# Designs tried in a protein design run: peptides against a protein of PDB entry 7UQJ. Part 249

Target 1, 160 residues: chain A of PDB entry 7UQJ
Amino acid sequence: PELYQNFNITPPRGVLFHGPPGTGKTLMARALAASCSSDERKITFFMRKGADILSKWVGEAERQLRLLFEEAKKHQPSIIFFDEIDGLAPVRSSKQEQIHASIVSTLLALMDGMDNRGQVIVIGATNRPDAVDPALRRPGRFDREFYFPLPDVKARFKIL

## One batch from the design tools (peptide; made by RFdiffusion4, then SolubleMPNN)

Design b2_p24_2_s4 (from b2_p24_2, 17 letters changed)
Fold by OpenDDE base, seed 4:
Structure b2_p24_2_s4 (fold): chain B 160 residues (1-160), chain C 160 residues (1-160), chain D 160 residues (1-160), chain A 24 residues (1-24)
Amino acid sequence: as target 1 above (160 residues)
Amino acid sequence: as target 1 above (160 residues)
Amino acid sequence: as target 1 above (160 residues)
Amino acid sequence: MEEEQKKLEEEIAKKRAEALEEAA
């Protein structure tokens, strides 16, 4: 959050937290939301899980994404955290293609439609960055990627 | 494992990590596995996700659970971590009952069948402890429960 | 990084990540650095360990701090991450006082000497925020503090 | 990048283990 202000960098619309499961991606997203919320300025934190949006909202997933982004914009400053975003926006080449394609298209459009000055940040967490549609990983979308490494097994051996 | 040996405490068969999503339950389980692994004594860490066992292993989920527990016992000392265990063992009263009931029954039997002297610890993580079958939360199963609070909003207020 | 730009908040000169060891403070600092680095604009990440500065640079620690801040300013946008900052800037009342006092004084002066518009962010990580000199925790220095909670110690007490 | 990533992984692991030890 703060780094981008100091650097006069246009804050990315989206940040991809990637790395093995249990590396703290979801914890980090919550910590970031926490850190940006002052007494004077609460950040609204929206959390969704990719698989839950697909399973609970069959045929309504696109609408739910639109509503989520509208609500985030209405309650700005806000963070939208997509946990397991690879479950929401799988690579377009997977055989369950058509339903996922419309959701990916909707998410792309929603991220592209965010004003660069808007107080909405999107964080996507995945264990499989290569399972996320490359279109979401382009500049102006999830154009920042954070690797959450496993505590290296070699590090474990040096710690013990 | 080592903690319980050092304290001469009979290690719980199962530990339920519960609390809001993104509080670090999965991270803690991995960290516990890491800290219990010395150069002299590696802990084998098995991670499964409750929903993945149900979705990937339709009709084989019970067999996969049995194989998981056998493999954990073979590679002891071991931790079995079930992420989103509420997805594996929902409360028996939910309308999708029969398929879930056999999996729950299998998991109960596997946890009950663990020798108290076995170096296998089961960690279940859930955001909804009340969505976990109460039978799994009984003594001799997930009889230890760990609340993972959200990073205290009061701590946030002192930060900002 | 991004959140502060979107929110038009003057980014703090310093952020204190505090909380028990292994809560992901160091991970978070590196993740923040990675998130702020685009293909177009790399952030220079400087990492130092508090105890290493004291042990390796006896009598040169003040100079090394000055050089670090100069190098960070030269290679801006930059992050200076002090891991175990309590090892660098202990409370002034500890009996190893005089050598630590000059280092603390130097770090205070360096943080005060940063232009509020400068593209250098300082992150300090500690397990013991109360072991950090309160002068470093004042506005314009480490004026943002992030608590990295352990998964609830009450949980540990129920495991034990 | 891979070596820095490995070092980061090592440090995160180290910090996690230290956390668990201090909390243990």
Scores: peptide ipSAE 0.000, ipTM 0.312, DockQ to the pose 0.161; fails the geometry check

Design b2_p24_3_s1 (from b2_p24_3, 14 letters changed)
Fold by OpenDDE base, seed 4:
Structure b2_p24_3_s1 (fold): chain B 160 residues (1-160), chain C 160 residues (1-160), chain D 160 residues (1-160), chain A 24 residues (1-24)
Amino acid sequence: as target 1 above (160 residues)
Amino acid sequence: as target 1 above (160 residues)
Amino acid sequence: as target 1 above (160 residues)
Amino acid sequence: EKEEEAQKELEEERAKRREEALEE
């Protein structure tokens, strides 16, 4: 958070957290929310799972996404965290592919409709960044990515 | 593992990490493994999901659990991490209840069979500690519990 | 990063990450660096360990710290991450105490010499916040602190 | 590139550990 203020960098609308299971993606998203919350300025944190969007909201997922973004805007500053966002990717069944494509299209439209001055950040977490629809990874959406390596790999990353 | 050796504290056989989704349970387990690994002493980290034990190992889950504990003993010091361990809890269907009960019974027996001098730690993670079989939470099993709160809650603890 | 821009919060010069081993301090620092890096604006991430400053740079540690801060300024925007920063604290030997005091004094002076508009953030990580020289925890230095609790302590934070 | 290489190294190290565990 502080880094971007110092850098006068336009914040990305969306941030993709990717890396192996249990590398701390969800913890990081929540820790960012907490670090940005002060007594004077509480950040509202919304959490959804990609699989829950499909399974709990069958036939209403698009509406629930719209309501989520409206609520996030109403309670700004806010974070929308999508855990397991690759769970919105098409499954091999044609009926599921159509449902997933419609939901992803709604999410794309909602991210594109976010005002650049809006105090809403979207964070997506995945174990499979390549399974996230490439359209979500474009500028103005999840245009910044954070790799969460395994701890053993972190020790070996000499930042060359 | 190494921390408990250095402190002359008898390590718990099992540690339950519980708390809301995305509070860092899996990260903590991996970070404990990494922090206990030195150049002189590498800790082997085994990871399984509760749902995968049921879905991937249908009919062989008990055998796969035995093999996992044998491998962990062979590669000691080691950590066995069960993510979403509440996924081993019985579901409402009688056939699934019987399968889950057999798998849980095997896990109980394996934890009870761990030598007190063994350099194997078992970590279970759950979002629903009340959905974990109470037998797993008894002394000599997951007898230490670590809640993982939401970060907003961490910011507000003044350690009184 | 983004959250702080939206919040118009003056970024701290230094952030202290503290908490037990394996609570994700180093992970968080790296993830903050990655989040702030875009294709258009790469953040340079410098990493040093407190113990390495003493062991690798015996007799030149102050010079190496100066060079590190100069390099970070030259390659701004940048993050300087000190892992195990408590490793700069005096050890029981009088000769080491004097060396550590000189190194800490140099770090204090370097942090004080950072322009408030500089695009350099310093992150310190420690398992022992009380072993970090109190002078480093003063305003304009490591003036913001992030606790990385063990799972159990997180539990008891009732959001009052 | 560096992230892809790190992911590839991780998959290779996982594959190698799986092969070593299958040969025993």
Scores: peptide ipSAE 0.000, ipTM 0.278, DockQ to the pose 0.047
Fold by OpenDDE base, seed 1:
Structure b2_p24_3_s1 (fold): chain B 160 residues (1-160), chain C 160 residues (1-160), chain D 160 residues (1-160), chain A 24 residues (1-24)
Amino acid sequence: as target 1 above (160 residues)
Amino acid sequence: as target 1 above (160 residues)
Amino acid sequence: as target 1 above (160 residues)
Amino acid sequence: EKEEEAQKELEEERAKRREEALEE
């Protein structure tokens, strides 16, 4: 409730931060975490990189995702930040990515299983929103998207 | 000259942005590039990832660095942003890294060879400043360092 | 000292964040405050809105600015963030803005009176840098400017 | 060449997005 009031957000189960590299997606996620944290109410910030979940946890990635969501729920209010989420949940292209399909299914189920009263926000960051499985971008998952555009070169910011 | 006047900086040939991932290093570099760009005076922003120079250009990395600096000079005022520069120029630890030693030597020579009148700024971003060859952190190279600390979770930034 | 060493900045008495609304100026200021805060060294973050100083403190705005700077100095290292600083320090245009002229004069004097060893950073955020009194943008005041470009309009960043 | 093309594509995509954003 209060976390979502602080964000003024109808509780997204997830927020997708998308945009080119170096547009501040991770910074924003950390700043949001910091901003919602007080001495009385610390926000627990979990950071995972999509490729690390696949590479380090081959065969255990589903279990690790479950543990991550359990830990986040245990330490709520929490933010789970998936950096490079396109590496975790690529678009279901090839028959050979059964492992990816199962990981995506697990992530979907975990996001669907979040109680709307739970103070867990999931933030996914990607440079390639179209490389993220559309199922993750549906209502009740990463149903809010924030584009992080490149600082336009035209805007003469004299850092005098 | 003017670019460095705009930064109010004794023209460093290089600036090191260091700090944890997602502290806005790349965003700041792009914002700086954008800020120095006007409709009349576009700043050319070159982005390279340190690991990409090593992995994609095995045996040609030195040539690619030279070409990058030549291109930056040709399109000045320019910013060369090396993301994950600790991947490009690791600390000279092992005898086996002759390739790395040569790449570092090339980068040193390129930074040393920059005319102080050249409107080329080199920005290196790293999460591990101590993993960057100390030779790159000497005067006339990455002689300015900016720490990008994590937003401390304790700092209750009410984004009211 | 250390705050300014961390910024590797000739200690600006002020930094101007400019750019359209919703470009993350306030977020960046908060992220910077959080980032400079450690368990051992908390940064005190003061936030004021320019219009609030004028509207809430009619006739006392100068005193409130002095108190703010004294409090920031007392709790250094500190960041004073003026959101909508163009509301605090409009360009000296009309004879009728004697009150504004006095407030601007007070702010100038406070920024000029900061000891270079003082760990107080002033950040002004505005959507209209040209609406800020040029006297505030001179060396020893808001002598560094950062542009925050619009997120590309299509990304309806409903930060709902 | 490929990076100039990618930068041109990025500028063209930005130009298109700017035109589309001016038409809305």
Scores: peptide ipSAE 0.000, ipTM 0.304, DockQ to the pose 0.056; fails the geometry check
Fold by OpenDDE base, seed 5:
Structure b2_p24_3_s1 (fold): chain B 160 residues (1-160), chain C 160 residues (1-160), chain D 160 residues (1-160), chain A 24 residues (1-24)
Amino acid sequence: as target 1 above (160 residues)
Amino acid sequence: as target 1 above (160 residues)
Amino acid sequence: as target 1 above (160 residues)
Amino acid sequence: EKEEEAQKELEEERAKRREEALEE
């Protein structure tokens, strides 16, 4: 939040952290929350796992997403971190369409309904960015993608 | 490997990395694989996700675990990293007992069957150490636990 | 190592990873070790914590640094990772000058004495790059600085 | 021990804040 304010940059509504398993996506998201919380501004960090939202909240996933965004708004500045977001909003495949379509549609609506003035940042982490519904990767949603390269490649990308 | 050898410490058969999601467990395991591969000894790094072993290999999970340990032994020194090991070996709850009991029993047998002289280290990563079957946390299995604090806690622990 | 060789780039003697706590500096350094160890070349990864070198080796810190660099040279290609390097080489403040001056001078001499042909990379990680002696940040030492931004800023720096 | 306790307390405080954030 503050970093974007200091630079007069509208914080992205959503940031997609992608890269192979164990590249530090989730660690980075937590580190974001920790580090953006200066002595002056506590950032509330909400973490949800995509598979947990689907498995624990079957039939209530949409409601739980709404509550999560409301709570994040109530406790702004805040970060919502979706770990394994490909589990929450997989690419629309034919057979699982109805249940996934509602959850994806809810997440889309929640991200679209985020007032850019709200100090709420959404971070999605996935090992498979191409398994995330392309609708979530559009401007105003997860419009910024951070490849978490393999540590081999992080070394490489900083050298390049 | 070398760190344990230099200190005359028998490398634990298993190390449990636990801590909240995104504390860098998986990334540390990858980094451990890397760092333990010295010029003299290639460490083969095997990564498996607990949920993937259960979901992709329903009815073959035991066989896949055996093959994984055989391959790790064949390519020793090696590290087997189980990401989300709580997904593989959840605490025995009454109704899911039969399928999980077989997989847990297989993993226990594989960890017990690891000759301590074998250059195979098993790393389990979980967000919920208490969701891991206590039988896996016994001596000769995941007998060493490393808490991966949240980065804010890591920051705090560096200040302490 | 290989990455620098493949691009005919002289590996920097030193790379400074800086950024707020929990931004993944240590994790990246470990990951760099991982990644630079290809199937053909194992990299020996040495990790030392700045505070540990000062606290555990009071009066022997210079010797331990020399031994570390000798061991790294013996086991090349290698990475020496100094976590919390600001603890090793703080900016010269008046009262702690004498003890810190010797350690800093030793580290400077070791980094200067690294033959650029030696496959030894030094990585320093700090939360406070401005707390690191500027002499270490000169060409041929920690001449490359990698800001590990807050993940909000890692987002931004990959987009910049 | 004290570092582990402080870690555990801070984890418990965070778990509690997450539970409180899940129970609301």
Scores: peptide ipSAE 0.000, ipTM 0.289, DockQ to the pose 0.083

Design b2_p24_3_s1 (from b2_p24_3, 14 letters changed)
Fold by OpenDDE base, seed 2:
Formats: structure tokens, sequence, C-alpha cells
Structure b2_p24_3_s1 (fold): chain B 160 residues (1-160), chain C 160 residues (1-160), chain D 160 residues (1-160), chain A 24 residues (1-24)
């Protein structure tokens, strides 16, 4: 909020950075973090990968997400960056879909439970925005989206 | 050259972007490419990964590098971006070290063979600059280095 | 200067980042700042908004600009980023034009007074480069311009 | 000065904890 109060914008609880691989989503998140921290107000940057949430946190992903959000809240102002959030996409097995649904449900609850006054920004980065659960993209969650086009779509800068 | 002629700088043949993962080396290279092309003067951006040079081009890497540099020269002004150029680091096997040495030697020869008037910029990105062959970091090659610090070191910017 | 000495470029006293809203001008400035600071050499990043220079510094804008440049000089190497520098554009009232003229004149004098060896970079970002006083765009001031096009114009780098 | 040093130490400790949390 203060970050966004300084920017005179309502803080998104979440921002979705989407676009092809290597379009700099992760960088932009880090640069925003760096940009928004001052000497008087350093931002804490938390990074997690969507695939790691599913693979490394098997059976404890929900707990690890809760701990992450608590830690981010404790170290406000904070940015939580979910890299490859499309890695939270349901893998085609019913068991993995249930695990996915639980993790996504937990993430939704954590994002919904954030006070809009809380100085925690959540950034999700994906190469496949359509593979991100639509529930994550609703108002109050990842309610802002930034497209990171390919350099083939970045690169016609007219230097005047 | 023209890019750097417009900037009144001697074009480095190569620029090394180094710094921890996700510090935005790839994005900066793309943004520089984008910033340097006009409607009248589009820059062609070539991207290769260091690991792909070793793994996908086994036995033809030198030829593919030559073709890449020829193509970059043909499509001037051009940027060749080697992402993860630390992936050209010797893999601990003597056979891979020989392959690495041949590839690096070819890259050195290609960089040395570029006319300083050639509108080809080479950007290497690495998370481990010390894993990059010192021969690549010599004058006339990757003779300029840009550190991309972590957000924590980026965040120590006194934003006054 | 050291930043630009490392770049083997004559440091522009100023760089104008121009292009449509949301093209990443502010980000690029911050990413450049961040990229150019090392553990051994931290860059100090100063940010001001053009509109804030006119609105928040009413009657003291010139003094605040002087202080900003002194502080930037004291904390070298430094980047001064003027976001929305087109917000220094004269608002159509004669009284605001006089205030603008004084502020711009002060900024010109500060930029002209910088030693080319001084490790202070000034970056101006605007969505309307034609609304920036031509005097700011002269050699030794914002003598370099980087266009930040829309994604649609970003689109045409042929990544080969 | 002492507050700047304490802020620096607190930042170095927070940086270390973040590096450790990135290495885990």
Amino acid sequence: as target 1 above (160 residues)
Amino acid sequence: as target 1 above (160 residues)
Amino acid sequence: as target 1 above (160 residues)
Amino acid sequence: EKEEEAQKELEEERAKRREEALEE
C-alpha cells in the first residue's frame, strides 16, 4: 500500500506478468522491487517457482505458502514473486488435480486474506496466462496483468 | 557501430552482463536492442543459450556459431545475445573440455574477426562471470562488463 | 562518468527516455541504475516526478533541484531520474509558464554546471518528448534519447 | 550513524536470510 500510495494507485494484491519465455517477467518483478525500496524503506523480495510449489512441497505446499505469506507480512514492505506460476497448472492426473486445487485454493485464500493496506505485493509470472486458474485472475487477486511480449514484439523501438 | 556512432562510443564487440539469476540480464539485452532500433533502422536480435551451444550443436557448434555471426552480419545492425554464456564453462570431462575449448576458440575468432565498424553487438549473459573463459573477457571481445546485482544490492540504492 | 567510463562512452549529462505510457521507461532507468551498482560500487538513485517538481515544490522547486543535484553529486555515482519530465511542461497559464521557465532554466543550469567527469547521470522519462522544452534536449543536457515504443511497435524485431 | 549501522546490519542479516531462503 505505501508503495502504491506513493504511486497514487490502489495496490493490486496481485499482478500477473505474462508473456513468452525470456520476456523479462522475473526481471521486471525484481526491478520493481528494487525500484520501490529506498534507504528508509527496503522491500523484501520473496521468490518461489510454481513447479517447486508442486514438486518440492509435496504434502506441505499449503503450509509453505502460509509461511511465505506470513514471512512476507512480517517483512513488509514485501514482494512475493511466483515465477512460472503456470507450473501450478493441473497436471492431467486426478490426484495432481486435487493437489493443485488445494494449493490454488490456499493461494486464493491467502491473497483474499491480505489486507489491502498490507504492504505485500504478489507478482505471478507465467509464460501461459491461459494455463493459470481463472480464479487467480479475479479482482482482489492477480487483478492486473502485464503482457511481456516477445522481443519480436518488443524490438521495433524507433530510436528517434 | 552506427548505434555506437550515434552514441559517440567505440562499439564494444562484446558486452558481458553478469550478476545473480533473475537480475535481468536477458531483459536488459532485449531492452537495449529494442531501444536501439528505429523504424528506419531495425536491429536484428539473435539469441542463443550457452548450454544449447554445447548440447544441441554437438559436433556442429563451431559451424552454427559461424553461421550465427554471418547471419548477424547480414542483418546488421544486429545484437547477438548469448544467454547463460557460463553454460559454455567446461564440463569436468576431458572430452567436453576439448569441445568447449574448440567452441570458445571459434567464438574468440569470430569476435576478433568482427570489423569494429560492423554493426554487430555481442552480449553475453552469465550468472557466474568467473566461470566465463578469461579469454572472452579480454579487450576486443567482452571488453565491457555490466554487473546486475541482486535486488538486495539494487535495493541499497538510496532512493532519496 | 565511471558508469560511462566503464561503458567507454562520454557520459550524457542527460538521457531522455520517451515513449507511450507503460513502455517501461521508469523500469529501464531503475534497471540501469541497478545494473551499474556493484557491491563495491553502489549507485545512488534519485527519483523525482515532473508534476511533483511543479506542485509540491511551489516556490522552492529551484532550491530543491539544486539540493537534489548537490546530493546526487555527494552520493556519486548517482542517477537522477525525472519521471514524467513532460510534467514540467508549461501549463497554459502565464503564471505557470513563468514558474516553468524558472524551473527549466535552473535544471538547464544544473545540467550545464555538471562536470562531464561527475558520476551523476540524469534520466528524464516522458510520454511526450515534444512537450519537453527543446532547451533540455540540446547537447550536454538530455543529448541522448531512447524511444520506448508500444508493444505493437516493439513487435518487429526479427529474432532470427 | 549508529542507526545507519544498525540498519545496515539488519539489512545484511535480512539479505543473508534471503540468500539462505533462495538456496533452500
Scores: peptide ipSAE 0.000, ipTM 0.235, DockQ to the pose 0.047; fails the geometry check

Design b2_p24_3_s2 (from b2_p24_3, 16 letters changed)
Fold by OpenDDE base, seed 4:
Structure b2_p24_3_s2 (fold): chain B 160 residues (1-160), chain C 160 residues (1-160), chain D 160 residues (1-160), chain A 24 residues (1-24)
Amino acid sequence: as target 1 above (160 residues)
Amino acid sequence: as target 1 above (160 residues)
Amino acid sequence: as target 1 above (160 residues)
Amino acid sequence: KEEERKRKELEEERARKLEKRLEE
């Protein structure tokens, strides 16, 4: 309850942080985790890189996602942060389709299987939101998006 | 002058941003670039990943570093940001020594060759400052270090 | 409304970001500004350094603060970010008292003069919250505080 | 919805163009 209230997020909605490299997506996710952790309610923070799950766990990526969500459910309230989620769930291009398809399908099922009573928030970070499978950006999944822009050089930071 | 004054850095000193992944090193470098860029003085921001220079420019990494520093000098005032600089200048381990040695030597020479009158700041970011060649951390190179800590879970962010 | 709802801040409350150097205070302020800026509602972000206001505007610092708050009111919804606010509003020490006293008094009056209907958030960042004049840390001013700690090595971030 | 999407696409395209200029 409080975790989702603090984020102004209805459970089990995921949050997509998107914007250019080095815009603070990962920092914001950690800061949110820290902000929601009180002395009484420690939030468990799980961080994974999308590329690491694909590369380190060839053939086990689906299992690793399941274990991650199970561990997050066991240690509620919790945050799952996927850094570079476009590496985990790329838009299906014809040549690498099958391995990505099972991983995407698993992530979809895990997000859909989050009970509204759970205290697990999922944050995905990407530099390319258009490279994330559109199925992940639907309601009940990563249905909230926060854009982390580059500081525009034209934005008059009149640091006069 | 003003660029270095804004950073409180005596030229030509480089700055090492270090700390765990997702602590905002890259964002801080961009924010500094944006903060120092006024309507009158546009700062040119050059960003390179250490791993990209090694992987994309096999045999040309030294030349790419030279070109980067020349371009930064041409477009003064400027910032050169090396993301993951530990990938570019690892602590010399015996088995990969030769290729890294020439690249490190080139980067050292380029930093040493920055005239004190130049308006080029070099920022290196790493998650592992101890994995960066100690020669880069000497006076006149990356001789200022900023630690980017994780937000501690114990801080009562009473976001009441 | 939405700006304050996104921050979970009742107007006109200021937020003090405090913690050691390099903990991401400035980053968080920028990320909050970016997160609250939608395509429909552009948030105007004003950044000033406390030391810059004192050093650049000797005798004009009070006027610069007034102009800053007027400009922020004109461009609502807006965020005013004071970096190194301890440089602007130091705890009164005997030798520099008078010039700081008028600037502090002006900042107090400007924060007190923010109507609850305004969409201006004030964020102050400091490495030394105890060096900030206690009058600024009272209700209706910087009455919310966020600590940005160093990572304690003992915090088992079981990043398993 | 469509105008908001087009604005996001334009901001993302500006961001990508700025990134390319930073890589160049």
Scores: peptide ipSAE 0.000, ipTM 0.246, DockQ to the pose 0.041
Fold by OpenDDE base, seed 3:
Order: structure tokens, then C-alpha cells, then sequence
Structure b2_p24_3_s2 (fold): chain B 160 residues (1-160), chain C 160 residues (1-160), chain D 160 residues (1-160), chain A 24 residues (1-24)
């Protein structure tokens, strides 16, 4: 609410940062957390990786996602940053597709369950927005997308 | 006040941006200044380097810090960005430790003297948050920390 | 209005992001759009390049700029990002100077025509703020400037 | 008008001093 109440903007349930690797998607998410963070209002920044949700939370990923959203809600205002959110889409194996479907379904439900009074922003970052489940990209979820272009090669070489 | 009144957030006395070099800490601080800056409300951005506070202001660093905070207060809303804030911690020489102690003590007092009605944000950037005096990292000072991770090596190589 | 009404800040008609190439000016503009973008309030992000305004819109650049500002106004709140805005200043040829003068004059008029009730932010990015027409840098236009420094070479080498 | 000009000149001088310090 308050972060976005002060913008007269309903808190986005989710924002997708997409673009080539190293364009600063993760950096930006942290910086947005920083900019919106004040002494009276610390934004709590939660970071998770899509691949970690699959690999580290095997069998409990759905529970860990629920706990993450509960913790983020408890520590409002908060940002949940899912880095490499395309990492929730495993290599096409039947078992991995089922795991993906369950985890994505849980994430959808959690994002849908965020009330307009919640001060939880979800940011997903990906290099492959096409590999992100279209259901996550619907209104009320990651329904805002920000393309992070590569800095022009000339721009790079002046930093080099 | 107003920058943060409009967020119902007490202006952070300070935010520490920490992370590896080139993660964009300085860039972010400027961008935050930019995003919060509007026609009616220009955020004045002050930039200082920790090493410059020691080397260029030898014998007047404390006075220059006071003047900086006064100028920032006069030009509210403002951001004071201390780049390389770990540069206030000189190489361990007894003389440099005393200079550090005096400068840090002054900075502490200035940050503590910022009322909740001030529209001055202090951002410190460091590659070495462990080299930042713990007193600067206490509540009411740089009590918010934002980690700027390196873009993943794969991300880098796609930019390279 | 609303983006900046909630800051008690008149919407900046324009912000100039300037600094060396690859400092993340473009990335920042997108991130600002992202951070200010919520579910209830999608910020529409328009991107144009100065060089494209000259080369792709030959003979219709002024019309395309008008249409861009109309579209941005229609899709409020919005950000118009002009990347490489110094690319509006062509190499000094008499013909190119006339084209520049016409395009810049149109852009000036469009920025001046933005009422305080508009939720359109214009961001210009340049590597050469000196190559940006001084008229664009006046109050009510790109009257806020943010310098994007190069990350320190040491910072770069730790990312490298 | 004159204060706004002085403010702009001071901002430009600060910008030039910052550029010069970054070139050193």
C-alpha cells in the first residue's frame, strides 16, 4: 500500500525484468528496494533464484514459496525478487514438467492472493521471457514487463 | 519530509550500498536521485568520496562535512552520496586512525542530527561493508543496507 | 500528476541522464519506469533514439514526436525515454543544423506543452550533455540532470 | 531570473569541476 499509495498506484503484484544477462536486472531490483526504503519504512528485500526453488527446495518448494510470501507480507513493505525465474521451467522431462506445473501453480496462487492492500512487490528477472510461463505474465501477476537492453557495444568499450 | 512524507516513510538517515566494484552502486544512487527528482522538487545530489574527505580536506574534513550537510539541508530534498565510504578507514597508521575517528565521529553526529523532518538522504557506497565503521551502520545512520551482487559471469560474457 | 502528486512534486517535464557510455542510463530509465509501475498504474515506457528520430523519421520527425507525446499522454502515466538524445544534434552541416533546429523546436514545444496535470516524464540520455541543445536543458524541459559516472576501473576489473 | 542564472552557472561550474576531477 504505502509505497504505492503514495503513487496512487495499486502495488503491482509483479514486474518482470527481462533482457540479456548482465543488463542489471538484479541490480535494478535491489536499487528499487533501496530507493523506496526509508528509515521509517524499510523495504525488506527477499531474493530467490528459480533454479534454487527447484533444486534446493525439492519436495518443499510450494511450502517455501508460501512461507516466503508470508514472510514478505509480515515484513511489509517488501520486495520478492525471483532471479532467473525462467529457471522454474526445467529442461523438458515429464517429472520436471510436473514439478514446474506445481511450483508455478503455487506462485500463481500466491500472486493472486496478494490483496491490493499488500505492500509486497514481486519482481521476476529472466534472460528468456519466452521461457516464463504465460500464466505468470497475466494481469495481477508479472503483468508489467521491463526490457533491459544491452548497453551498446560502443558504450561498453568506453567503460572497458 | 516531503519525499518521504509522501511515502509515509521517515526519511532514512542513511542507506549503505555495498557489493563488488562495478555493480552500479554509484549509478543507483544517482538514479534514485533522478527518480525522486521532479520539476517542482529537484533533488540536489551531492557526491563525495571517502578518500577525498581524507586527502583533499586534510585538517578541514569535519568542517567540510558540516558544510556539506548544511548545504544539503538548505537544498532539501537532497541526497548526499558518499562513494567509497570505506575510504574513510585509512590504512592503519596511528595518525590515520585518529583522522578516521574524528571524521567518522563528525559524520555520526551529522547523521544523528538529521531530524525526521529533514529531506536529506545519505547514501554510502562501499565494496567492503566490513571496512565501514560499525557505528555508521547503526539505526539512524546507514541502518539500511543494499547488497549489489555481481552480475553472473554468464551475464557478463553476454555483455562482453 | 499522480506519480508526482504523491510526491508533492510537479512532474518533471524532463530529466537528462548524462555520463559515459554503459553507465546504465537506459537501464536506469527502464528501472524507474518499473519501480513506479504498479498493477493499478502501469507506466507505459516509450523508447526512442535521437539518431532514429533523424534517420528513420526523415521528413516526419516532428509529426512522429507529436504522435509520441500524444500517445504517451493517452497512456498516462508514461515515460518517454530518448536514448542518445545528443544524436538529435547532427554533425555540423547546414542541412543537418536546420533539421536539428526543427526537431529540437518541436521537442521544446511538446515539453512546454506538458501541463502539470500530465503524468508524462521525459528522460533523455546522452554521453555528451554539451552536445544537447541548451534550450532542452532549461526549466520546464530537461531541467534536471543526473550524471552517471563510469564505475571505477577497479570496480570493472572485479566484475571482469 | 538572475538567481536562476547564478544557480545554473553554479551547477555548470560544479559539473565542470566534477568532470575535471574524473579526468584526473
Amino acid sequence: as target 1 above (160 residues)
Amino acid sequence: as target 1 above (160 residues)
Amino acid sequence: as target 1 above (160 residues)
Amino acid sequence: KEEERKRKELEEERARKLEKRLEE
Scores: peptide ipSAE 0.000, ipTM 0.204, DockQ to the pose 0.113
Fold by OpenDDE base, seed 5:
Structure b2_p24_3_s2 (fold): chain B 160 residues (1-160), chain C 160 residues (1-160), chain D 160 residues (1-160), chain A 24 residues (1-24)
Amino acid sequence: as target 1 above (160 residues)
Amino acid sequence: as target 1 above (160 residues)
Amino acid sequence: as target 1 above (160 residues)
Amino acid sequence: KEEERKRKELEEERARKLEKRLEE
């Protein structure tokens, strides 16, 4: 919250965290959500897993995404974190491709429909940025990308 | 490895990282693998996902686990990281229960068969420690557990 | 950057990341720096190690700090990351205490002299928050603190 | 030691409360 106010940087609707498995993408998202809340102003943190959106919300994923964004808007300021957002990508089956296309289209519309003045940030995490639909990586969506490098030895000594 | 060598701590055969999604379990495992490697002594880091062991190695999971442990032993010092080790737990179906029982039994035998003088450490990560077979959580196996707390909201407020 | 704009949180002059070695403080700072940069607006990330400020800049540390803050101001929006900021703390020698007092006094003055509208954020990381001068931890300085919990100490010792 | 244990216990309790909110 404060970091970006200082920087007068137009808040993305979405941020893509990408990097090898176990580079702290999910930890970072949680830490960011926590960093953005103050005792006076709690940030509501919503977390969903990409594979769960496909598997648990079979036939209602679009509705659940809408409800999630509505709830995030209702509880502003809010962070929506999609862990394993590449898990929204279909397993290559025609039926899953159609379901994916609908879910991705809904997510695109929800991100496009976010008022830039809205206090809702979307964070997507993936190990495979190339498996994330290129439409999600466009301006006004996940237009900001973070590479989470493997903790290099030097970063270890500095993390240590 | 270096951290434990420095601390004269008897290396566990296994460590369970548990805590809410996005608490940095996988990051920590990688950071540990990295921290334990020096320029003189690289630690070989093996990573497998629990769900992938069930889904990708259908009918050969036990063999692939054996090969993984053999390869880890061959490339000592080594870390084997099982991400989402609770994903080795069956979805509640009798057929999956039998497959799980065989896979878990193989993992138990492999962990029990690790010579304590071997420089192979096994890290399991889960969001659901209670979904991990209690036999895996016994001495000589995943007998060491780490809770990965959520980054506390107050710590976040202070970063902001 | 955007996360903070959305949350209408008054940007700190400084954030203290604290927690045991290997908890991802440096990774987090780099990830924050990357999150704050878009293709349109790169955040300039400056990284310095506390011990390097004392050891490499012997007799010029104050000047180098001033130059760092000037350069950060020139390249706004900017993040200054001090890794191991407790390494600015003297080893208990009278000569190092005086040098430390001067360096800390300079850092205090630089943080106090930052215009709250300036797009410069200072992140300090330490394993020993109690070794960080209490004056640095006051409002308008490192007035915000993140604890990076260990993956439970038992699990570190048990992973190793 | 005891303060560190209490801090850890408070963090675990907060973590469980947040986990429960994330599961809901």
Scores: peptide ipSAE 0.000, ipTM 0.340, DockQ to the pose 0.048

